# Ledger of designs, part 5: peptides against a protein of PDB entry 3ESW

Target 1, 322 residues: chain A of PDB entry 3ESW
Amino acid sequence: NNIDFDSIAKMLLIKYKDFILSKFKKAAPVENIRFQNLVHTNQFAQGVLGQSQHLCTVYDNPSWHSIVLETLDLDLIYKNVDKEFAKDGHAEGENIYTDYLVKELLRYFKQDFFKWCNKPDCNHCGQNTSENMTPLGSQGPNGEESKFNCGTVEIYKCNRCGNITRFPRYNDPIKLLETRKGRCGEWCNLFTLILKSFGLDVRYVWNREDHVWCEYFSNFLNRWVHVDSCEQSFDQPYIYSINWNKKMSYCIAFGKDGVVDVSKRYILQNELPRDQIKEEDLKFLCQFITKRLRYSLNDDEIYQLACRDEQEQIELIRGKTQ

## One batch from the design tools (peptide; aimed at target 1 D6 L12 Y16)

Design b1_p9_2_s3 (made by RFdiffusion4, then SolubleMPNN; from b1_p9_2, 6 letters changed)
Fold by OpenDDE base, seed 5:
Structure b1_p9_2_s3 (fold): chain B 322 residues (1-322), chain A 9 residues (1-9)
Amino acid sequence: as target 1 above (322 residues)
Amino acid sequence: KELLEKLLK
């Protein structure tokens, strides 16, 4: 009895594909009820949903991508990428070029393009006067600041001249191309848009303990890679838990194709209580939002993304992404 | 308070 192993393997692959695709079908009425009850009764779930409605789609704007590419020094960027690729990348194949691009974008953004703003410089005294600035608190945006999706304005008084300087916390990343300064929120917001403007697969990672960063899907490494623009960091997910000794409870990644709990990649020690939502409800929520984001995709796209998701889950369980 | 203010000091 020659067991046709090839026919069995083909049949198993078909059944497996059908099984995977069945998970991404339209939500059952019971799942919709569970979702509605969860987001109406759990504040953390409502927060994740609210963030997903913005972060999963806002960066997929072709007009913004054009403005970004027109604003960056592309000649300098590609010159540096080509130089590093010619030195070390040619033997590794074409897919590694994108990793060199992301590394150069991290360098360019931190060293040449954007500035950290702990305190603003005094508008009257000029550059390098931030040391003289005293925080007075925060207020709502004025009429001009409101045009650029500003939720909060930090107010500072100069100890030297007594004038008030405003530091608007702009959420419009196009305005950030002009201002070229901020904290982790502004850095991550604009840098996420920059990476998306190069056609890359990017996720925005929100940490409950007041930090944010990116993930990039490397075709060379065939996985999601930690990217922190503030730190000029590539593939160093351990920096928060180990180097900073940061205590964390949740890290949630938001991308065009899904919402994923990535806490296991970043929370290596000093885990805070995960008491904001039941683990099963968080898993359900992320899967439900991901399913909605994929409703317009074809069966082959859904299957490819599902295979990527399963590989990521295996990596997160094994701790082998390092 | 955004955490990065503490690490750069």
Scores: peptide ipSAE 0.034, ipTM 0.776, DockQ to the pose 0.012
OpenDDE base, seeds 1, 2, 3, 4: peptide ipSAE 0.023, 0.025, 0.025, 0.027; ipTM 0.703, 0.660, 0.590, 0.759; seeds 1, 2 fail the geometry check

Design b1_p9_2_s4 (made by RFdiffusion4, then SolubleMPNN; from b1_p9_2, 6 letters changed)
Fold by OpenDDE base, seed 5:
Structure b1_p9_2_s4 (fold): chain B 322 residues (1-322), chain A 9 residues (1-9)
Amino acid sequence: as target 1 above (322 residues)
Amino acid sequence: KELLEKLLE
């Protein structure tokens, strides 16, 4: 009895594909009820939903991509990428070029383009005067600041001249192309848009313990790669738990194709209590939002993304991405 | 909190 293993394998693959696709069908009434109850009763769930409504789609703006590409020194960037690719990348194949691009964008952004703002310089005294600035607190935006999606303005007084300097926390990434300064929020916001403007698969990672960074999907490495613009860091997910000895409870990744709990990639030690939501409810929430984000995709796109998701889950369980 | 973490680098 020649068992036609090829026919069995094909049949199993078809059944497996159908099974995977069945998970991404329209939510059952019971799932909708569970989702509504969860987001209305759990503050953390409501927060994740609220973030997903913004972060999953805001960076998919072609007009913003054009403005970014017109603002960056593309000649310098590609010159540097081409140089590094010619040296080491040619033997590794074309897919590695994108990794060199992301590494150069990290360098360019931190070294040439954007500035860290602990305290602003005094508007009256000029550059390199931040040491003279005393925080007075925070307030709402004025009429001009409100045009650029500003939620909070930090207020500083100059100890030298006594003048007030405002540091608006802009959430409009196009305004950040002009201001060219901020903290981790502004850095990650604009850098996420920059990576998206090059047509890359990017996620925004929110950490509950007041940090944010990116992930980029490397076609060369065939996985999600940690990217922190503040640190000029590529593929160093351990820096927070190990190097900073940071205590963390949740890391949630937000992308156009899904919301994923990526805590296992970054929380390697000093884990804080995960008491904001039941683990099963968080898993359900992320899956439910991901399912909604994929409603317009065809079966082949859904299947490809589901295969990618399964590989990521395997990597997160095995700890092999480190 | 964001500020304290950069000082540890």
Scores: peptide ipSAE 0.025, ipTM 0.718, DockQ to the pose 0.012
OpenDDE base, seeds 1, 2, 3, 4: peptide ipSAE 0.005, 0.000, 0.000, 0.035; ipTM 0.414, 0.379, 0.386, 0.638; seed 4 fails the geometry check

Design b1_p9_3 (made by RFdiffusion4)
Pose (drawn by RFdiffusion4):
Structure b1_p9_3 (pose): chain A 322 residues (1-322), chain P 9 residues (1-9); non-standard residues A184 YCM
Amino acid sequence: as target 1 above (322 residues)
Amino acid sequence: SESIVKMLL
């Protein structure tokens, strides 16, 4: 009995596909309650649910993608990307071009395109002039800035001239293309959209301890890559936990294809207690949403995606890539 | 192949 593995191996891959295609089916009402309910047992759940709604579908918008592309200096971007591909892009330029592009976009965005804003500059006094602004709090948007999905307008008084500069906080990323300033918040909103506008596979990563950033899929490294625009950073998920020494509890990724707990990638010391939701319930929560996010996908799509997800679990469960 | 069988079973 020379036991035939190649037979048994080829078989199973077949059986596995059925197991997978079954998993991403229905929404049998049994687990539906578990969902509709969990979203009332727990707010961390309602939190993730809410954000999945604001953040997964939103950046897939051709109208926007086009405007961003009109607006960005593509000649400049692609020229530099091409110049860096010139100084040899790996023996296997095997979709490595895509990585060089993301890196250059980070540079353009930071060095060139968008600017940070703690207190705003005085609107009437010069440009370099923020530290003579004392804040008078926040309030609702006026009529004009109400158009751009704004909740809070921080207002400031200029002690040198008396006028009041205001700093609306927008969520319409197309509005940010104009204002070209802000904090992680909008830096990240616009940068996610920018990445999506090149048709890249992109995600919004949310840290409960007030920071946000991106994840981009590198076909060259065939895994998700951490991208943080504020820090012009490429593949440095440790940056928060180690370099900054920031204490963190949870990290959640959002995208058109799903919602995934990516904590393990980032919270690699100074771990805070994860005391917000039964870990079993969180796994369920993401799975149900990811499943819901895929009813309209076909079998080949449902499968290829589920494998990428699995590849990721092993990456996170373990301590490394591959 | 043997590793795939062991992994899936």

Design b1_p9_3_s1 (made by RFdiffusion4, then SolubleMPNN; from b1_p9_3, 6 letters changed)
Fold by OpenDDE base, seed 5:
Structure b1_p9_3_s1 (fold): chain B 322 residues (1-322), chain A 9 residues (1-9)
Amino acid sequence: as target 1 above (322 residues)
Amino acid sequence: NKELVEKLL
């Protein structure tokens, strides 16, 4: 009897798909209880949940995407992408074009569009006056600032003219298209929206030690790629641990399709104690939120995303064994 | 840049 290896392979593939899909079925009552207990008893878990409720969905706004695309110099961006793609990209396939796009968006955003703001310029003295600004502290938003999801306003006094300048820390990324300035929070917030506006698969990465960046899913590289708008950095996950010698405990990625502990990608040395939550509970939490985010997806979408998740987990494991 | 991280805090 010739063993029909093709039939066996097809049956194994079906069983494998069914097994994968079974993991994404509605949570069992016991899992819901575990989740509820975890977010009520663990502050870190509550924080991750709270961030997921915002960061996983806020950037999926078609009206915001339109406003972004209308605001950016698309002609300049695509001209530069086409120029770089024409040099190297044709031999490596069409999927590499998106990597060039992300690299140009990093360049454009840092060099042409957005400004780093340690201190604001004086509203009275004009441009390049930030050196004359003394911090007086922070306060809550006024009635106008509160319209743009402003949690805090930094207050500065000009040493030259004595006037007060307000620096609202806006969380509305559309307001950031107007203000075009900020620190890592404003940079990452608006840049995440920009990448999403090009139809890219993007995650917002939160680091517990006061930094934030993006990840982009490269179809060319077939993996998640580190993207830091502040640094104009593409595929350099080592910059924090190695170049900055930064000590870190947690890096959590938030996307429309999942929440993932990506700490292993970025924490290469100088690991701080991971004492905020049990590792098993963090893994459970991220998987549980991810499962909820995927409840409306079809079986094919769930399967494709699960394959990506498995590949990423393999990558993240291998990075610790080197 | 190391100076950037100290300015984020």
Scores: peptide ipSAE 0.017, ipTM 0.667, DockQ to the pose 0.011
OpenDDE base, seeds 1, 2, 3, 4: peptide ipSAE 0.016, 0.017, 0.016, 0.016; ipTM 0.599, 0.657, 0.610, 0.645; seed 4 fails the geometry check

Design b1_p9_3_s2 (made by RFdiffusion4, then SolubleMPNN; from b1_p9_3, 6 letters changed)
Fold by OpenDDE base, seed 3:
Structure b1_p9_3_s2 (fold): chain B 322 residues (1-322), chain A 9 residues (1-9)
Amino acid sequence: as target 1 above (322 residues)
Amino acid sequence: NKKLVEKLL
């Protein structure tokens, strides 16, 4: 009896696809109860849910993408991408071109477009006067600042002229295209929108120890790639744990198609206690939110994303420090 | 220089 191994393999592949798709069916009543109890009883879970409701959807705005593309020097960007791509001997149509684009966007954003703001310049004394600025604290936004999703305004006094300068912490990324300054939040917020405006698969990564960055899905590398606009960093997930010697507990990635605990990619040493939630409950929470975000997708989209997620989980387990 | 990662979130 020649066992038809090809027929068996095809049947196993079909059953495997059906098994994967079965995990993304509508949540059972027991899963909904577990989710509701978790977000009502655990503050960290509530925070992750709240962030997912904003960060997973806010950047999927075609009108914002148009405004971004109209604001950037696209001629300079593509000229530099084409130059570095050709210099390294690549042919047109290679998937690696997108990695060159992201590297140039990191360069352009840090060097030509956006500014780090430790302290603002004095509105009266003009440019290069930040050294003369003394912090007085923070207050709520005024009527104009409130139009641009501003929660906090830092207040500074000029030691030279005595005038007050306001530094509003805007959360509207379109306002950040005008102001072109901020700290890690304004940087990551606007840079996430920029990458999305080029049609890229992007996640926003939140670190509990007050840092934020991006991940981009490279089709060339076939994985999620670390991207930090503040550092002009591409594919350097080790910079926080190793180069900064930063202690960290949680890194959570937020994207349109899912929420993922990516802590294992970035926390290579100096791990802080993971005491905010049980590991089983965090895993359940991320899976539940991800399942909910994919509820409107077709079976083929769900299957492709599930295969990508499985590869990422294998990567995170294998501890491939590049 | 360790950028002071100010509390954002």
Scores: peptide ipSAE 0.026, ipTM 0.623, DockQ to the pose 0.012
OpenDDE base, seeds 1, 2, 4, 5: peptide ipSAE 0.023, 0.023, 0.010, 0.023; ipTM 0.608, 0.707, 0.651, 0.718; seed 2 fails the geometry check

Design b1_p9_3_s3 (made by RFdiffusion4, then SolubleMPNN; from b1_p9_3, 6 letters changed)
Fold by OpenDDE base, seed 5:
Structure b1_p9_3_s3 (fold): chain B 322 residues (1-322), chain A 9 residues (1-9)
Amino acid sequence: as target 1 above (322 residues)
Amino acid sequence: NKKLVEELL
């Protein structure tokens, strides 16, 4: 009897798909209880949940995507992408074009579009006056600032003219298209929206030790790629641990299709104690939120994403992002 | 360039 290996392979593939899909079925009552207990008893878990409720969905706004695309110099961007793609990209296939696009968006955003703001310029003295600014502290938003999801306003006094300048820390990324300035929060917030506006698969990465960046899913590299708008960095996950010698405990990625502990990608040395949550509970939490985010997806979408997740987990275990 | 990421919060 010739063993029909093709039939066996097909049956194994079906069983494997069914097994994968079974993991993404509606949570069992016991899982819901575990989740509820975890987010009520663990502050870190509550924080991750709270962030997921915002970061996983806020950037999926078609109206915002249109406003972004209308605001950016698309002609300049695509001209530069086409120029770089024409040098090297044709041999590597069409999927590499998106990597060139992300690299140009990093360049454009840092060099042409957005400004780092340690201190604001004086509203009275004009441009390049930030050196004359003394911090007075922070306060709540006024009635105008509060319209743009502003949690805090930094207050500065000009040493030259004595006037007060307000620096609202806006969380509305559309307001950031106008203000075009900020720190890592404003940079990452708007840059995440920019990448999403090009139809890219993007995650927002939160680091517990006061930094934030993006990840982009490269179809060319077939993996998640580190993207830091502040640093104009593409595929350099080591910059924090190695170049900065930064100590870190947690890096959590938030995207429309999932929440993932990506700490292993970025924490290469100088690991801080991971004492905020049990590792099993963090893994459960991220998987549980991810499962909820995928409840409306079809079986093919769930399967494709699950295959991507498995590849990422293998990558993170192997440390192969080097 | 180590940008000192000032407090987000």
Scores: peptide ipSAE 0.027, ipTM 0.676, DockQ to the pose 0.012
OpenDDE base, seeds 1, 2, 3, 4: peptide ipSAE 0.019, 0.021, 0.022, 0.019; ipTM 0.629, 0.662, 0.648, 0.672; seed 3 fails the geometry check

Design b1_p9_4 (made by RFdiffusion4)
Pose (drawn by RFdiffusion4):
Structure b1_p9_4 (pose): chain A 322 residues (1-322), chain P 9 residues (1-9); non-standard residues A184 YCM
Amino acid sequence: as target 1 above (322 residues)
Amino acid sequence: SIETITSLF
């Protein structure tokens, strides 16, 4: 009995596909309650649910993608990307071009395109002039800035001239293309959209301890890559936990294709207690949402995506890539 | 083959 593995192997891959295609089916009302309910037992759940709604579908918008592309200096971007591909892009330029592009976008965005803003500059006094602004709090948007999905307008008084510069906090990333300034918040909103506008596979990563950033899928490294625009950083998920020594509890990724707990990629010391939600319930929560996010996908899509997800679980469950 | 079967379980 030379036991035939190749037979048994080829078989199973078949059986596995059925298991997978079954998993991403229905929404049998049994687990539906578990969902509709969990979102009331727990607010960390309502939190994730709410954000999934604001953040997964939103950046897939051709109208926006095109405006961003009009607006960005593509000639400059692609020239530099091409210049860096010139100084030899790996023996296998095997979709490596995509990585060089993301890196250059980071550079352009930071060195060139968008600027940081703690206190704003005085609108009437010069440009370099923020440390003579004392803040008078926050308030609602006026009529104009209400258009741009704004909740809070921070207002400031200039001690040198008396005028009041205001700093609306917008969520319309197209508005940010104009204002070209802000904090992680909007830096990340616009950068996610920018990445999506090149048709890249992109995600919004949310850290409960007040920071946000991106994940981009590198077909060359065939895995997700951490991208943080504020820090002009490419593949450095440790940056928060180690370099900054920031203490963190949870990290959640959002995208068109799903919602995934990516904590393990980032929270690699200074771990804070994860005391917000039964870990079993969180797994469920993401799965249900990811499943919901895919009813309209076909079998080939449902499957290829589920494998990428699995490849990721092994990467996180383990301590490494591959 | 063996590695594929192992990865499935």

Design b1_p9_4_s1 (made by RFdiffusion4, then SolubleMPNN; from b1_p9_4, 6 letters changed)
Fold by OpenDDE base, seed 2:
Structure b1_p9_4_s1 (fold): chain B 322 residues (1-322), chain A 9 residues (1-9)
Amino acid sequence: as target 1 above (322 residues)
Amino acid sequence: SKKIIEELL
């Protein structure tokens, strides 16, 4: 009996696909109970859920993408990308073009488009007056500031003229296209939207120890790539633990297709206690939210994403980019 | 860089 190895291989592939897809079926009643209990009893879990409800979906807005593309100097961006691609990219194939695009967007955003705002300039004295600004504290938004999803306004007094300057912490990324300034939150928020506007697979990474950045899925590298707009950094996940000597406990990535604990990518040394949630409960939470985000996807999409997830988990365990 | 600013705050 000639064993039809091709038939067996096809059958095994089908069974494997079915097995993978079975993990993404509607949650069992017991899983729903576990999820509800976890988010009601654990503050960290509630925070992760709350962040997922915003960060996983807010950037998937076609009207915002259009506004972004109309606001950016696309001619300059593509000119620079084409110039760099013409040097080295043709040898590596078309998929590398997107890596050049992300690198140019990092350059453009930091050098030409957006500003870091430690302290605002005085509204009365004009530019380069931030040195004269004394923080008075934070307030709630006024009626105008509230139109742009502002939760907090930092208040500053000018030591020179005595006038008050407001620095609203806008969460509306479209308002940030106008203001063109902020700290890591505003930078990451707008830059995440910018990357999404180019049709890229992007995640927002939240670090518990007061930093935020992006990840971009490189088709060329076939993995999630660290992207920090504040640092103009591409594929340098070590910068926080090594270069900054930052102590960290949690890094959670939020994307349209999933929520992933990416702590192992970024926490290379000086790990703080992971005492906010049990590791098994965090894993369950991220998987449960990810499963929920994928409920509308077809079996092929679910399977492809599940394969990507498994490769990422292998990468995170090995600590080596393959 | 954010690092420099955080060290200055």
Scores: peptide ipSAE 0.030, ipTM 0.703, DockQ to the pose 0.011
OpenDDE base, seeds 1, 3, 4, 5: peptide ipSAE 0.024, 0.025, 0.022, 0.023; ipTM 0.703, 0.684, 0.708, 0.704; seed 3 fails the geometry check

Design b1_p9_4_s2 (made by RFdiffusion4, then SolubleMPNN; from b1_p9_4, 5 letters changed)
Fold by OpenDDE base, seed 4:
Structure b1_p9_4_s2 (fold): chain B 322 residues (1-322), chain A 9 residues (1-9)
Amino acid sequence: as target 1 above (322 residues)
Amino acid sequence: SKEIIEKLL
C-alpha cells in the first residue's frame, strides 16, 4: 500500500487549520461569563481591557495617516533610507528596505522631529529656559486643552520671571505633531502612529513600571522587533533589564490583531512579582480580547495570524529574540 | 505546529 504522504499531509493541514479556526469561533457562554467576572473583579484585567479598547484600534485612522505623511519630511527620510540601503549592497527587496525605513524613522524622530521634555521652557522667557522651571504639581485640562484628549496638565513656575507655564499631557497624537515634545508616553503614542502611517504592523507595548515602546513586525526578520523611539533603539529588547537594570513585572503588547503578554521578551532579570493577576487568567484575557479583535476576519486571515502567534510563542519560550 | 506539517510536505 503506497502511503500517499502528500494526501496525508494535505489532510493533516486541513485538520490543523480547522482546529486552529475552532479556537477563534465565537466565545462560548462560559467564556463570556469568565471574561465578565475577570474584568469586574480584577483591576489589572480591567486596565488591560481599557487599554485594548483604545490602543488596538485608535491608530487605524486613515485621516491621521494622511496628516502624518503630510507633516513628515518624507524627502529627507527616503533620501537617508536609500543612502543607507545602497551602502549595504542589498538587492532591492521590500522586506529588508522596511527595516531601514524604521531605523531612519527612529533617527529622524529623535534627532530632527521630536523633543524630550523633562520640564517645559518658560512661555515668557523663551527657548532653553527649562532649567528655571519649578514644578508646582498637576491639574485637570482647561477647555482648550480638553479638545486634544488631555488627561493631566503639569504646572511649572519660572524662577526668573515668575510666570506659570502649562505642560499639557496630550493623548491626541495629531496635537503632538504640533507640540513636538513630551516624555515616553507622547513619544510612543506619536511614533506608533507614524509607523502605522507607513502601513506597518505595529504594537504598542505597555510596561507596568512606567515605560512604553513599540514593536514592529519585520517581514525580513519574520518576527516582532523591539522599537523604542525614546532610545532610537531597534531590536534591543534587553536595554531595560540589562542596560537600565530596570525591575519589571508585566509588558503587554496591544495591536489591531491582538493583545499579547510579551514580558518574556523584555524581562530578562530583576523580575518583580507578577501578583496582579493569575497567569492563567492573564493568558485567558489576552486570548479573549485577541479573539474579539479577529471576529471580522476571514478564515485565511485568522489562520495566518494564528501561525504568526504560534511562532511568537515559540520564540518567547526559547528566548530566541537574539 | 505548522513547521512540523511543512516538514512532512
Scores: peptide ipSAE 0.028, ipTM 0.559, DockQ to the pose 0.172
OpenDDE base, seeds 1, 2, 3, 5: peptide ipSAE 0.022, 0.019, 0.018, 0.019; ipTM 0.525, 0.665, 0.631, 0.662

Design b1_p9_4_s3 (made by RFdiffusion4, then SolubleMPNN; from b1_p9_4, 5 letters changed)
Fold by OpenDDE base, seed 1:
Structure b1_p9_4_s3 (fold): chain B 322 residues (1-322), chain A 9 residues (1-9)
Amino acid sequence: as target 1 above (322 residues)
Amino acid sequence: SLEIIKKLL
């Protein structure tokens, strides 16, 4: 009996695909109960869920993408990308162009477009007056500031003229295209939207120890790549643990297609206690939210994403960026 | 805060 190895291979591939797809079916009643109990009893789990409800979907707005592309100097950006890409002589293939685009967007954003704001300039005295500003505390937003998803306004007094300057902490990224200033939250918020506006696969990474950054899925490198707009950093996940000697406990990535614990990519030393949730419960939570985000996808999309997830998990375990 | 870290670098 000639064993049809091709038929067996096809059958094994089908069974493997079906097995993978079975993991992304609608949650069983017992899983729903476990999820509800977890988010009701664990504050960290509730926080991750709350963040996912915003961060996984808010940037998938076509009207915002259009406004971003109309606001950026696309001629300058593409001129610089083309110039850097031409140096490689196309030897690495066309997919590397997107890596050059992300690197230029990092440069453009930090050098030409957005400003770091420790303290605002005085509204009366004008530019380069932040050194004269004394913090008075924080207030709720006024009626105008409230239109732009503002929860907190920092209040400053000018030591020179005595006038009050308001620094609203806007969460509306379209308002940030106008104001063009902020701290890590505003930087990461707007930069995530910018990358999404170019049609890129992007995740927002939240670190429990008061920092935020992006990840971009590079088709050239075939992996998730660290991207920090504040640092103009591309593929340097070690900068926090090694260069900053930062102590960290959790890094959670939020994207349209899933929520992933990426702590192993960034926490290389000085790990803080992971005591906010059981590791099994965090894994369950991220998988449950990821399943929910993928419910509308077809079987081929689910399978491709599951293969990508598996490769990422292997990478995170091996500690080697392939 | 990230502000403290940037002052130390």
Scores: peptide ipSAE 0.021, ipTM 0.569, DockQ to the pose 0.011
OpenDDE base, seeds 2, 3, 4, 5: peptide ipSAE 0.018, 0.013, 0.016, 0.017; ipTM 0.602, 0.486, 0.487, 0.628; seeds 2, 5 fail the geometry check

Design b1_p9_4_s4 (made by RFdiffusion4, then SolubleMPNN; from b1_p9_4, 5 letters changed)
Fold by OpenDDE base, seed 4:
Structure b1_p9_4_s4 (fold): chain B 322 residues (1-322), chain A 9 residues (1-9)
Amino acid sequence: as target 1 above (322 residues)
Amino acid sequence: SLEIIEKLL
């Protein structure tokens, strides 16, 4: 009996696909109850859910993508990408071109486009006057600032002229295209939108210890790549734990296709207690939200994403053993 | 894992 190994392989692949797809079926009543209880009883879980409701979908706005592409100096960007790409002896159409694009977007954003704002310049004294600014505290947005999803406004007094300068912390990334300044929150928010506007697979990474960055899925590297616009950093996940000696407890990635605990990629040393939620409950929460985000996808899309998820989980396990 | 299946094919 010639064992038709091809037929067996095909049958195994079908059964494996069916098994994977079975994990992404509509949540059972018991899972819904567990989810509801978790988000109502655990503040960290509620926070992750709240962030997912915004960060997973807000950047998938075609109108925003058009505004971004109209605002950026695309001629300069592509000129620089093409120059560096050609210098390294690559031909057009290689998957690696997108990595060069992301690296140039990091350069362009930090060097040419956006500004770090520790303190605002005085609205009366003009540019390069931030040294004269004294913080007075924070307040709620006014009627104009509230139009741009402003959560808080930092208030500063000029020591030179005595005038008050407002620094609204805008969460509207389109307003950030105008203001062109902020801290890690504004940087990551707008840069996430910029990357999405080029049709890239991007995640927003939230760190509990007051930092945020991006991940980009490189088709060339076939993995999620660390991207920090503030640092002009590409594929340097170690910078926080090693270079900054930062203590961290949680890093959570939020994307259109899922929510993932990526702490293992970034927390290499000085791990803080992970006491905000049980590890099993966090894993359940991320998986549950991920299932919901994939409910409209077809079986082939679900399967492809599940394969990507498995590869990432393997990477995250291996990275702790190096 | 998909890697195991791809290595078996």
Scores: peptide ipSAE 0.014, ipTM 0.541, DockQ to the pose 0.169
OpenDDE base, seeds 1, 2, 3, 5: peptide ipSAE 0.013, 0.008, 0.011, 0.009; ipTM 0.560, 0.534, 0.559, 0.510; seed 3 fails the geometry check

